# Designs tried in a protein design run: peptides against a protein of PDB entry 3WG5. Part 119

Target 1, 218 residues: chain A of PDB entry 3WG5
Amino acid sequence: LAKNIVYVAQIKGQITSYTYDQFDRYITIAEQDNAEAIIIELDTPGGRADAMMNIVQRIQQSKIPVIIYVYPPGASAASAGTYIALGSHLIAMAPGTSIGACRPILGYSQNGSIIEAPPKITNYFIAYIKSLAQESGRNATIAEEFITKDLSLTPEEALKYGVIEVVARDINELLKKSNGMKTKIPVNGRYVTLNFTNVEVRYLAPSFKDKLISYITD
Target 2, 218 residues: chain A of PDB entry 3WG5 as posed
Amino acid sequence: LAKNIVYVAQIKGQITSYTYDQFDRYITIAEQDNAEAIIIELDTPGGRADAMMNIVQRIQQSKIPVIIYVYPPGASAASAGTYIALGSHLIAMAPGTSIGACRPILGYSQNGSIIEAPPAITNYFIAYIKSLAQESGRNATIAEEFITKDLSLTPEEALKYGVIEVVARDINELLKKSNGMKTKIPVNGRYVTLNFTNVEVRYLAPSFKDKLISYITD

## One batch from the design tools (peptide; made by RFdiffusion4, then SolubleMPNN)

Design b2_p16_3_s4 (from b2_p16_3, 12 letters changed)
Fold by OpenDDE base, seed 3:
Structure b2_p16_3_s4 (fold): chain B 218 residues (1-218), chain C 218 residues (1-218), chain A 16 residues (1-16)
Amino acid sequence: as target 1 above (218 residues)
Amino acid sequence: as target 1 above (218 residues)
Amino acid sequence: AKGEHSVGLEFKGKKA
C-alpha cells in the first residue's frame, strides 16, 4: 500500500516575492507527488502585503492540503503570517508561538517608527482578513481584532477562540491531532479529511537560491 | 560511573547576533558531551528582539536542559534577558539581581530618550512573553506586567510570584536546590528531572572571537 | 543597515 506522503518545509523570515517562490516550489513538489498534505513550518514577523496575497492565492489553488504550522516554539505567524495561516487548509501552532498583529502599515520611518496605513487600506485588509476567516470557518471577529486592536494570541487562545485548529509540540503530534480533521477550506472544490494513519514524512530543504536570498535579505 | 557533567558559561552584555552565536556554541558543546545541563550565567541589560527570539528558539531546541542563572549579585536579566529566561528550562537568580523591564522599544533618540514601540509591537511581545510563561508553567500575568507596567522584580518576588524556580547564591547552591526539579519546558519532548547528585562542573570560556566582539561592542 | 525586524504588514500600494 503506497504510503501517503506528507511533505514538511520551512519558511522563515520576511514575506516577500521570494517567499512566494518558496511556497510555490514546495507546494508544486508536493502536488506532483500527490502528497496527502504539505506542512509549512512558518516563522515570520510579516512582510509585504502583495506577496502575502499571492501566497494566500497559491495556497487556495493547491491541489493538496496546505497546513501552516507555526513552529518551532518561539516562532510567530505575525502580520502577513496570520493572513497566510487564515488562508490555509489547517493551522497549527507549537507551544510558545504567537499569531496576530495584522494591522497594515505603509512602512517604517528612518527612526524605525511605523508609518500607519490610511483608513482606506486598513478597511481593505479588515474586509480581506474577515473573508479569509469566514471562508475557513474561523473566528472572523478575532480576525478583525488582529487589525483593529493589533491583537496577538497564544496558541491556546487562538485554539480557544477558533482561530486555529491544532496545538502541537512537533510534527508527530501535529499529524496525530490533525488526523481525521477536515480541511477548513476546499481542496479542488472539496473539503478533505486528512488521513495521517500511515504517512511517510519527507522534508524539503531550501534550494540554493532560497538560501542565498535569505542570506542577502537578513 | 561516568560523572554527570554540568557546563557553566557566562553571557554578559547586550543581546545581539553575537550573543546568539555564544549561546549556540555553549549549548552545542554541552549537547556533544551529553551534559546533564548547561548553566548560563546571564547578566544583560537587554538587546535586540530578533537575537533574543533566536536565542529562545535555540534554548528550546536544546538536547539538554538550559538553566538561566542571573548571576552574580548586581546582575540583571533585563528586557531580552527576561524573555530568554522565560524560554529556558529553569530560571535561577542570585540575591541582589533583577528580572523584568520587558517593554519593547524602537531604540533610543539622540538625546538618550526611549523611542516607544507602537501598540502593534507591544501587543506582539505581550503575546510572546505570555506564551513563554504559559508553556513553562510560569506566571503569565506577571510576564504581561513585565511589559505593561515595565515591572522589575527581585529574586524573592520572582520566586514568590512563580516567575523563577530558584534563588541561589552560587553554582553549588543552585545545583543543590535545583536537584530533583523538573525542567519547566521539555527537553527533546520530555520534562527532565535534573540530577545533580554527582556532577562535574565544567566552565566554558568565551572564544577568542567572543572576547573580541565583546571588546568591540563595549 | 540591518533593518529593524519590526512586526508589520507592509502595504506597497500598486502604483496606479
Scores: peptide ipSAE 0.027, ipTM 0.261, DockQ to the pose 0.063
Fold by OpenDDE base, seed 4:
Structure b2_p16_3_s4 (fold): chain B 218 residues (1-218), chain C 218 residues (1-218), chain A 16 residues (1-16)
Amino acid sequence: as target 1 above (218 residues)
Amino acid sequence: as target 1 above (218 residues)
Amino acid sequence: AKGEHSVGLEFKGKKA
């Protein structure tokens, strides 16, 4: 019996246009293989709003479920990573990870202090993050507080508050716990029940270009 | 008689945090040498708002005049580049260059279309660009139209409208035409009259890191 | 590289 395929790929570092290219490549490969899902192991401190919005859109356009897994322990889905997670079909977190801290900034000053976004921008992203939470049936109040209070949550808190769906230590536990869960957003217009019974896990490696970009942006 | 030094450096490509590091490095070298000025040959399609704002701030904090020169022919000070130019002590353009097209965007969609910034963001950058124009005694109405109409200007138009100070074909013509001009913003709290009589031109090369980043972002 | 006229907003990322 042909095993259902689950792809796993890693996205680490700042969210940029190159991160979008990674998401697009990984999801496209998994789509081409008619995978049951792709799991993106996400570790990001945040990044660009444009790349984030494009990644969210790419996930929403996916022909297969895209699971954002905040992994490994010590990783974060911070800032832009939270938006990406909230835009995904399922969110999982490993113990010792974090999610949130989504306050938009214009960047960092020369002294390393944050250049605050004007209230108008903050309010736009409040509306956006709340929309992502609402569309996915996740806690929109907490999503707002990721901005307004710069709130960060543990996996246990995020699960408790209905921000995420799974706490899992590894891919095997993730597959086990998410088996039979419905996607939080539709795939091709339908909510899909994940079937991780008798699956083959395939790891997607970063391209040479991806490695080079990561090395230079780190 | 020790010749006054004028530094010339090139900044090309997208405005990023690395572009800020280039500006900072170049200006710092010129400051350390007590240069009469630094000319930044700018060719940019735009880039990040944060990096742009930091660059503007770095220019404003410069101990020496920073001249933005849109060069060579075919170059642009587009989008973020226009803000940088408007934040500088003097703007020059070569024939066949452009300035403007400053409408803030959230980025590009998967299909390559622009993700428009919400009106709130647009209005913030309208206020910001107008402030830069006003502070420099440049045309704030045209600066607003760089956003509201996505206006791009030729060097001749930009000069005519009082957006820029000089049209020059090369560094020699720039030095000749800008000699005796006052900076449009203060240097160390004072408007400085540029003295390009009997100057030595020193070119600053990009670092190896700068070259590598440019190669990867291009 | 498509000339991103993006006055891109950033979210809090730790500066590398």
Scores: peptide ipSAE 0.195, ipTM 0.542, DockQ to the pose 0.417; fails the geometry check
Fold by OpenDDE base, seed 1:
Structure b2_p16_3_s4 (fold): chain B 218 residues (1-218), chain C 218 residues (1-218), chain A 16 residues (1-16)
Amino acid sequence: as target 1 above (218 residues)
Amino acid sequence: as target 1 above (218 residues)
Amino acid sequence: AKGEHSVGLEFKGKKA
């Protein structure tokens, strides 16, 4: 019986144009093999809004389900990571992770203080994050509060509030719990029921370029 | 039976003089073929006011209906994109998109802060955006608030408030939902009833020049 | 270096 393939890839660090290249590469590989899904192990403090929006678009254009998994324990889907998660087909979190803190900023001053985004930008991202939540049938009120209150949630809180779909300790528990779930957004115009029965898990390694840039940005 | 043609073209990125050239080219092609309509898949963070006003004029001079479709999911019709949409024959949005944030700015300072437009410019654009909304029978109060409150809306909010006409997941749903709708502004002096029965969808590709400029402006 | 992993969505407003 042909085993369904599930890809697993790691994305760690700041969200940049390079992170877009990683998402694009990983999803493209999994699409080419007609994988049942790809799981992205995400650990990010945030990053660039432009790169984030491009990543969300790339996920939503995926020919296969993209599962964002906040992993390992101690990881976060902070800021840009929350938007990416809310734009995905399924969100999972490991125990000891966090999600939220989505307030947009213009950057940091020379003294390290946050330069606040003007109301224009804040309101833009409120509408954007609410739209991602509404489209995915996730809690749009909490999505707004990720900006307005700079809220961060535990996995248990995020599950309780309907921000995420799964709390899982590892990939095997994630596959078990998400088996038979529908994607929160469509894949090629249809909500897909995940079938993780008799799957082969394939890990995608970071490219040499990925390793080098991770080393430079750390 | 001769199929009615509907053109689809993409406009992505900042609104510039080059974006005007794209609109002009796409609309002209569709006009030459006596298309039933052209759908412009719009994704923009905004751009230049001069280019925006020229685009609005070009749309309003169109011999065929121009439908602005905020697409794909994660896209926006921000700032200049909202004005363009309000100047069009029909507005549609995909789930996961946004519209609004229309406050005019002079630009960005060296530190990345917004240089506010003087009251004279702000009042000019308030009058302009209200006029576009009134002419198209759209919510002029919300159009004003897109400037005064820097408001941004989800597709559902924009539909509810009467800013847009359609929420659609894809081109096929857009064609289905907008079939039999009247244009919100006249085409050659008449409000046109859209007929999307038995249509052929033709995609217009970006020119080589379009691809090159997208690459430079990204 | 404890780079303050500054949690934030950096909106680099491209210069219009």
Scores: peptide ipSAE 0.028, ipTM 0.261, DockQ to the pose 0.060
Fold by OpenDDE base, seed 2:
Structure b2_p16_3_s4 (fold): chain B 218 residues (1-218), chain C 218 residues (1-218), chain A 16 residues (1-16)
Amino acid sequence: as target 1 above (218 residues)
Amino acid sequence: as target 1 above (218 residues)
Amino acid sequence: AKGEHSVGLEFKGKKA
């Protein structure tokens, strides 16, 4: 019998290979317990494209719905975070958060100037982000503008434009508002209707490794 | 006769040596025209500490008030941007923007993990950011928490905590609300009362170099 | 040591 369990885990900071390990661990725990969903409280300024793409794949391979929740107020799903959100089963944002600014860069020069990605790379990520939006039934035009205009949106704008599904102040409001919603991408090949009636909320603490690396990375 | 001119310039993206050149150019233009102030519309995710410190010094050496305006909605004065703001004559934020997340890092490892700054460097930046806050009559405790807690604030919170001076939707509201305010740091050794009655607003376009580098850095 | 704060999407290469 599927346990009416929802896991909540926090992922904060840069998207890296270690962030992939966090996603993998958290989703695996929730999968093993046959959770109704996992909510990832995401606050990221961006990070590495390789790690981001792996995280998106890990979400797409999840046996349960993965909800990206841009939280707390003041948090962002910037750059890589936007791609991750667009690749997820549901996006929620807290008031006072942001999403967008997805232009790819090669890195920073020694003088700190951004090294732009050549048009070929930019165009690749335009195609990629549009694919994520299209596959999830989200606004592919805005997804492109997250790159081409370095667009950032408020929760209200993102909801209005069909980028996200929920604006919620907290986990309880998120569960209440997302109850009965269908996942925006398939879970094991099927769109799932979320059932958040009488759910047990379980918070996943960061591992010691997570704490150590956030302590090295923050 | 001081011209009732206010310059507005945009600085977007990472804080680098080139960002210093932009600040220097914009402030110099406004100084040469004896502007009442320059408003820098800032949207930055952070950047290099060296460039940031140079920018702060350039602002402190300005012959006119430099107003940092976190704009547009969705923008941030993240990390280096917070230091720059705290080092400026006045801070404004648009609704839906953020400020904070100031913890210093050494960079990113090959696996994308953040390389933490050693305690000595973190403590240096704590002292530095607290100095900027104290010198500007802003909340030094929150300035420390921007590092120690990686704190990010909304405009309303930042105003409430005495981190910023104005919440404004646009340049016109900014000018209206900041009119009659004193600069938070000296201009040529004196605190200046801003006079935005009957001002001409002049927008500074990015140079070709600015466009090229933003095109390389975005 | 220069503290760097970066936000954005760093592209290190397509796995071909």
Scores: peptide ipSAE 0.031, ipTM 0.273, DockQ to the pose 0.158; fails the geometry check

Design b2_p16_4_s1 (from b2_p16_4, 8 letters changed)
Fold by OpenDDE base, seed 4:
Structure b2_p16_4_s1 (fold): chain B 218 residues (1-218), chain C 218 residues (1-218), chain A 16 residues (1-16)
Amino acid sequence: as target 1 above (218 residues)
Amino acid sequence: as target 1 above (218 residues)
Amino acid sequence: GSLGVEIDAGLGYTRL
């Protein structure tokens, strides 16, 4: 019996236009192979808002379920990473990870102090993050508080509050726990029930370009 | 039975004089084909005020209904986009989108800080946006607050407060929900009841020029 | 003259 494929790819570091290209490449590969899903092992401190929004759109346009997995232990879906997760078909976190801290900023001053975003921008992203949460049936109040209270959550807290769907230690546990769950947003206009009963896991390596840019930006 | 046509076109990015040309081209094509309506899938962070005002005028001079659809998920009708939407025959939003944040600015300083508009300009656009809302029978109080409170709304909030008319996940749902609605402003001096019962959807691709400018400005 | 007014959310300068 031909096994359905689940792809696993890693995205680490700052969210940039290059990160968009990584998401696009990985999701496209999985789409072309008619994979059951792709799991993106995400570890990010945040990044560019425009790149983040484009990534969310790319995920939502995916022909297959995209699972954001905050992994490994010690990783975070911080700031832009939280937005990306909330825009995805399913969120999982490994124990020892975090999510939240979504308040927008304009950057850092020379002394490393935050340059605050004006209320206009802050309110824009409050509306945006609430919209992502509401569309995915996740906790919009907590999503707002990721900005207004600088809130960050453990996996257990995020699960408890209905921000994420799964806490899992590894890919095998993730597949086991998410098997039979419905996607939190539609795939091609339909909510999909995940079927991981007979799957082959395939890891996608970063391209040469991916490695080079990560090397330059890290 | 010959199907009536509904055109769909995408406009993404900053509102500029080029964006006006895109609106004009797309609406003109739909007018020439006597389309039932054109849906503009809008995703914009804002842009130039003069271009915005010209676009509003072009929409209001349209011989066919122009529906602004904030789409896809993750898109926004931010700032100038809100004005354009409020000046249109019908506003729809996809879940995961936002509208608002309409306060005018003069630009950004070298450090990325906002250069605020003087009270004269701010008050001008307060009056302008209120006028758009009032003319379209939409919530003028909220329209003002898009400026005075830097307010941004989810689709559900915008619908609830009477800023928009439809929340829809895709074009098919939009056509279904907007079928039988009256335009919020006149088409050639008359309020039109939208009839989407037997329509063919036609997508308009960006011209070569459109692609080139988007490539340069993105 | 153009008022030079931008009706922009400033998203291009925003980090998250």
Scores: peptide ipSAE 0.022, ipTM 0.314, DockQ to the pose 0.105; fails the geometry check
Fold by OpenDDE base, seed 3:
Structure b2_p16_4_s1 (fold): chain B 218 residues (1-218), chain C 218 residues (1-218), chain A 16 residues (1-16)
Amino acid sequence: as target 1 above (218 residues)
Amino acid sequence: as target 1 above (218 residues)
Amino acid sequence: GSLGVEIDAGLGYTRL
């Protein structure tokens, strides 16, 4: 019996248009092989909101479950990363990671000060993040507070408050804990029960272009 | 008498966070040498709105006049490029270039279709682009139509409608035509009369990082 | 082809 495949790929750094290409490439590979799921190890301080929204849309259009795994310890799904996570089929976090800090900004001034987004933009993203939480059956009040209070949560807090589904130290523990869970959003119009019994884990490496961009953004 | 210096630098490609770094680096070099002005040869199809807004802010904070020159022939200041131009101290265009097409989008779907921005975002940028035009004494009605009608103008039209200040074939013609013009926005709180009599033109080369990013984005 | 990246106005400039 051909073992069900789970792909694992890493996305690290700023969320940009190229990050969309990474998500698209990785998800497409996993879709082509009819994988049981893809796990994206996400470590991001945030990034561009358009790239974020495109990534969320790409995940929502995925033919397979996309699990966002905030990994390794010390990693974060900050800002745009939180939105991506909330838009995914399942969120996991490793101990020692964080999620939140979602207040939109216009950028940084030359002195490094934050340029605040106007109220209209802030309100848009409050509505957007609440929608993602509601659509995925996650805590919309906390999602709003990721913006309004600049809230950042530990994995244990995020789990407790119903923001995420799994706390796991590694891929094996993640697969074990998420086995039998239903996706928090539909896959091809249906909620899927994850089946990670006897799966083969395949790691996807970054392309040469991926490596080059990471080298430039680091 | 130490010749007044005019710096010339090229910014080509997508407007990104790295494009901000390019603007910042180039303007800083010119500021440090107390240049009469810096001319940025701009050729962009557009890019990220945050990078654009940061670039506009950086230009507005410049200690020297920043001239946006849409160059060479065939180049454009499309979308984000138009905003940057409208936020600058002087706009010039070479014959055979274009400016406009400023309607915000959320991005592109997998099928290449445009994801339209919500009305709130569109309205924000209508207000923003009109503000840039008004602040610089340029045609705010046309600026709005760059969004609402997806208007794109030739240099001759842009000059005629009061969107830009100069049509010039090269740097020498630009310097000649802009000599004696007042900046359209303040430099350090004052409108400056450009003096390009007996100036030395210094070209700034892209850094190794600039070349690498251009290679990846091309 | 220069995909005219129309400014992702509201979301593009929102760095989240």
Scores: peptide ipSAE 0.040, ipTM 0.376, DockQ to the pose 0.295; fails the geometry check
Fold by OpenDDE base, seed 2:
Structure b2_p16_4_s1 (fold): chain B 218 residues (1-218), chain C 218 residues (1-218), chain A 16 residues (1-16)
Amino acid sequence: as target 1 above (218 residues)
Amino acid sequence: as target 1 above (218 residues)
Amino acid sequence: GSLGVEIDAGLGYTRL
């Protein structure tokens, strides 16, 4: 029996292997408690592609719905964050947030200029991001344009274009609005109808390790 | 019970991680005293995008209204300062100030020329600044043009175009004009009506650390 | 491969 529990955890900063560890830990905790869902409050400028892909896989392997919530206001699901969102069971954004800017790069030169990814890499990620959008029933055209045009969207635009499912100011509004929605991708091979009636919200704190890593990588 | 106290603090210079610390300190003091509001007298040419975004988040997380006041005459809320203003509960400008010029850059070359930001970054900040404007019920078109046209506005223009809420010569006029206004973004999830009737104005001095850092970074 | 690829907005290098 799904416990009327929803977990909420925060992931902030660059997407790295350590970020994967955070996702894995948080989702595992929620899985173990048979939570109705976990909400990940995401604020990221992006990061490593390999870490991102691992995170997407971990989300898709989740035994419970994983909601990516771009939060708080002023946050972003930029670049790698967009991929993560598109790979999730539901996307929400707070007002004053953004999503997009997904063009892959190889890094920055000494002068701060971008080292462009070769066409083969760019095309790979175009196909990848489109597949994430298609699998989730989200706007694959816009997903492609997140790369090809380096497009970024407001929450209202993202909702309008069918990139995201919810615009919500806070967790309570998110729960209210998403109650009764179906996950955009399967959980254990089935699309799940979210039930947020009479739920207990449990906040997961970052571990000491998480705090230390954030401190070092910022 | 909200004390009839309004705090006033000055933030001047480049936006950095140290500027975040100043904002955090000032807002925290005002929060602890349950002030009616804090007014930040802002004069900045801009600075770091990451620091700016953190400052915006800190403002939006404030338990009390944060008013950005571009002051004194001759000051600017340039670039990062504009984002900060747009992320705040109320914007005021003194006559002889300016706001805008928000195009992101990667820095300066050895010869002093600008290293342009790639389109992905520019588009990210277009979406970001638009979202700030939209969330606050301010002019999102002009907000975009602060980037795309490197637009800068006078106080009168900014008021006319719905970028700011108040033109005021000094703190007393600001308090008088903004009395009874609603915050442009929520405080603790609610729009607050400012009450500046019979208020005590308390000026916050920069800490010794703040002074030292300003001295080092200028 | 995806190794070494960065999918970021480059915000750490951005000035405003």
Scores: peptide ipSAE 0.150, ipTM 0.474, DockQ to the pose 0.104; fails the geometry check
Fold by OpenDDE base, seed 1:
Structure b2_p16_4_s1 (fold): chain B 218 residues (1-218), chain C 218 residues (1-218), chain A 16 residues (1-16)
Amino acid sequence: as target 1 above (218 residues)
Amino acid sequence: as target 1 above (218 residues)
Amino acid sequence: GSLGVEIDAGLGYTRL
């Protein structure tokens, strides 16, 4: 029986193996307490493809709904962040945030120029992102264009085009608007109707290690 | 007489000689217990061509049906994984997974660029992958394009184009959908009709060595 | 391998 608890945790900065550890820790805590859901406040410019894919898997394996919330205003779910969002049970964005810019790269040259990914890699991620969109009932055409057109969207555009489910100013508005929504992907094999009636909001603080890494990578 | 047992084992990460050992171990255990089939949950970015070819041979020599299942959501049967899948008795994919990107490379340069394979090697693998597709009654044109066009597909596309046989969310749905299907290649010289009525699902855990290698290669 | 060929998606070298 789900407790009337919703966890909120922040993930900020580049997506790395450490970010995977953060997701895993936060989701595990919320699972252990049989929470109604966990909301991840996400602010990322992107990061490692391998870490991103592991994070998506971890979210999809969650025993509870994982809601990605691009927050606060000024934040982004850029590149890897978009993939993570598309792999989650529900996407929300605050006004003044952005999503998209998903083209894979091999890195940066010494002069700071992007080293383009070969078509093999680009096509792999096109298929992957389209699959995430299709599975979640989100706009697969736009998901592809996040790569092929280097597209980025505002919250209103993302909602309009069926990339996200909610635009919310804060956690309270998010809970209110998402109450009664079904998850976009299954939780333990079933689509869950979110129940945010009479919930306790519980914030998970970053660990000491989380703070240190955030400080180094920011 | 086949027992009403289906084995499930996971193979994750790069395809190497160690991955061959995993396939061999898992299939051997299932053969010894005269299982109805073994399902390999596959999540791979690819790997070594030599290891891949050995794995394909091991699957083709199996005394029981070997079902490759691209799982969980977010997983891929990329590159070498596609060859392995095409060499198997049945391919399934979970929603949110991908298949393809089969172009051979010689490796990566110090600057991270792909070292292209010469035409001799590329043509060898075109012939090989087409042969796997033809032998299994799967789409040989698409199999070729996995190399020549660097193509990757969603589960729905792969099913639609006749690359795979099943899209399934989980093992239960896979068993349900594949029940009564014939293997795409022979088992001991005969096409087998899969019987997943009243089966025990038995999971094979990775060995200590398997876990260690996964930890190092992830 | 005998041909020195890698069949991978190159994900370890990819950033998103």
Scores: peptide ipSAE 0.025, ipTM 0.322, DockQ to the pose 0.103; fails the geometry check

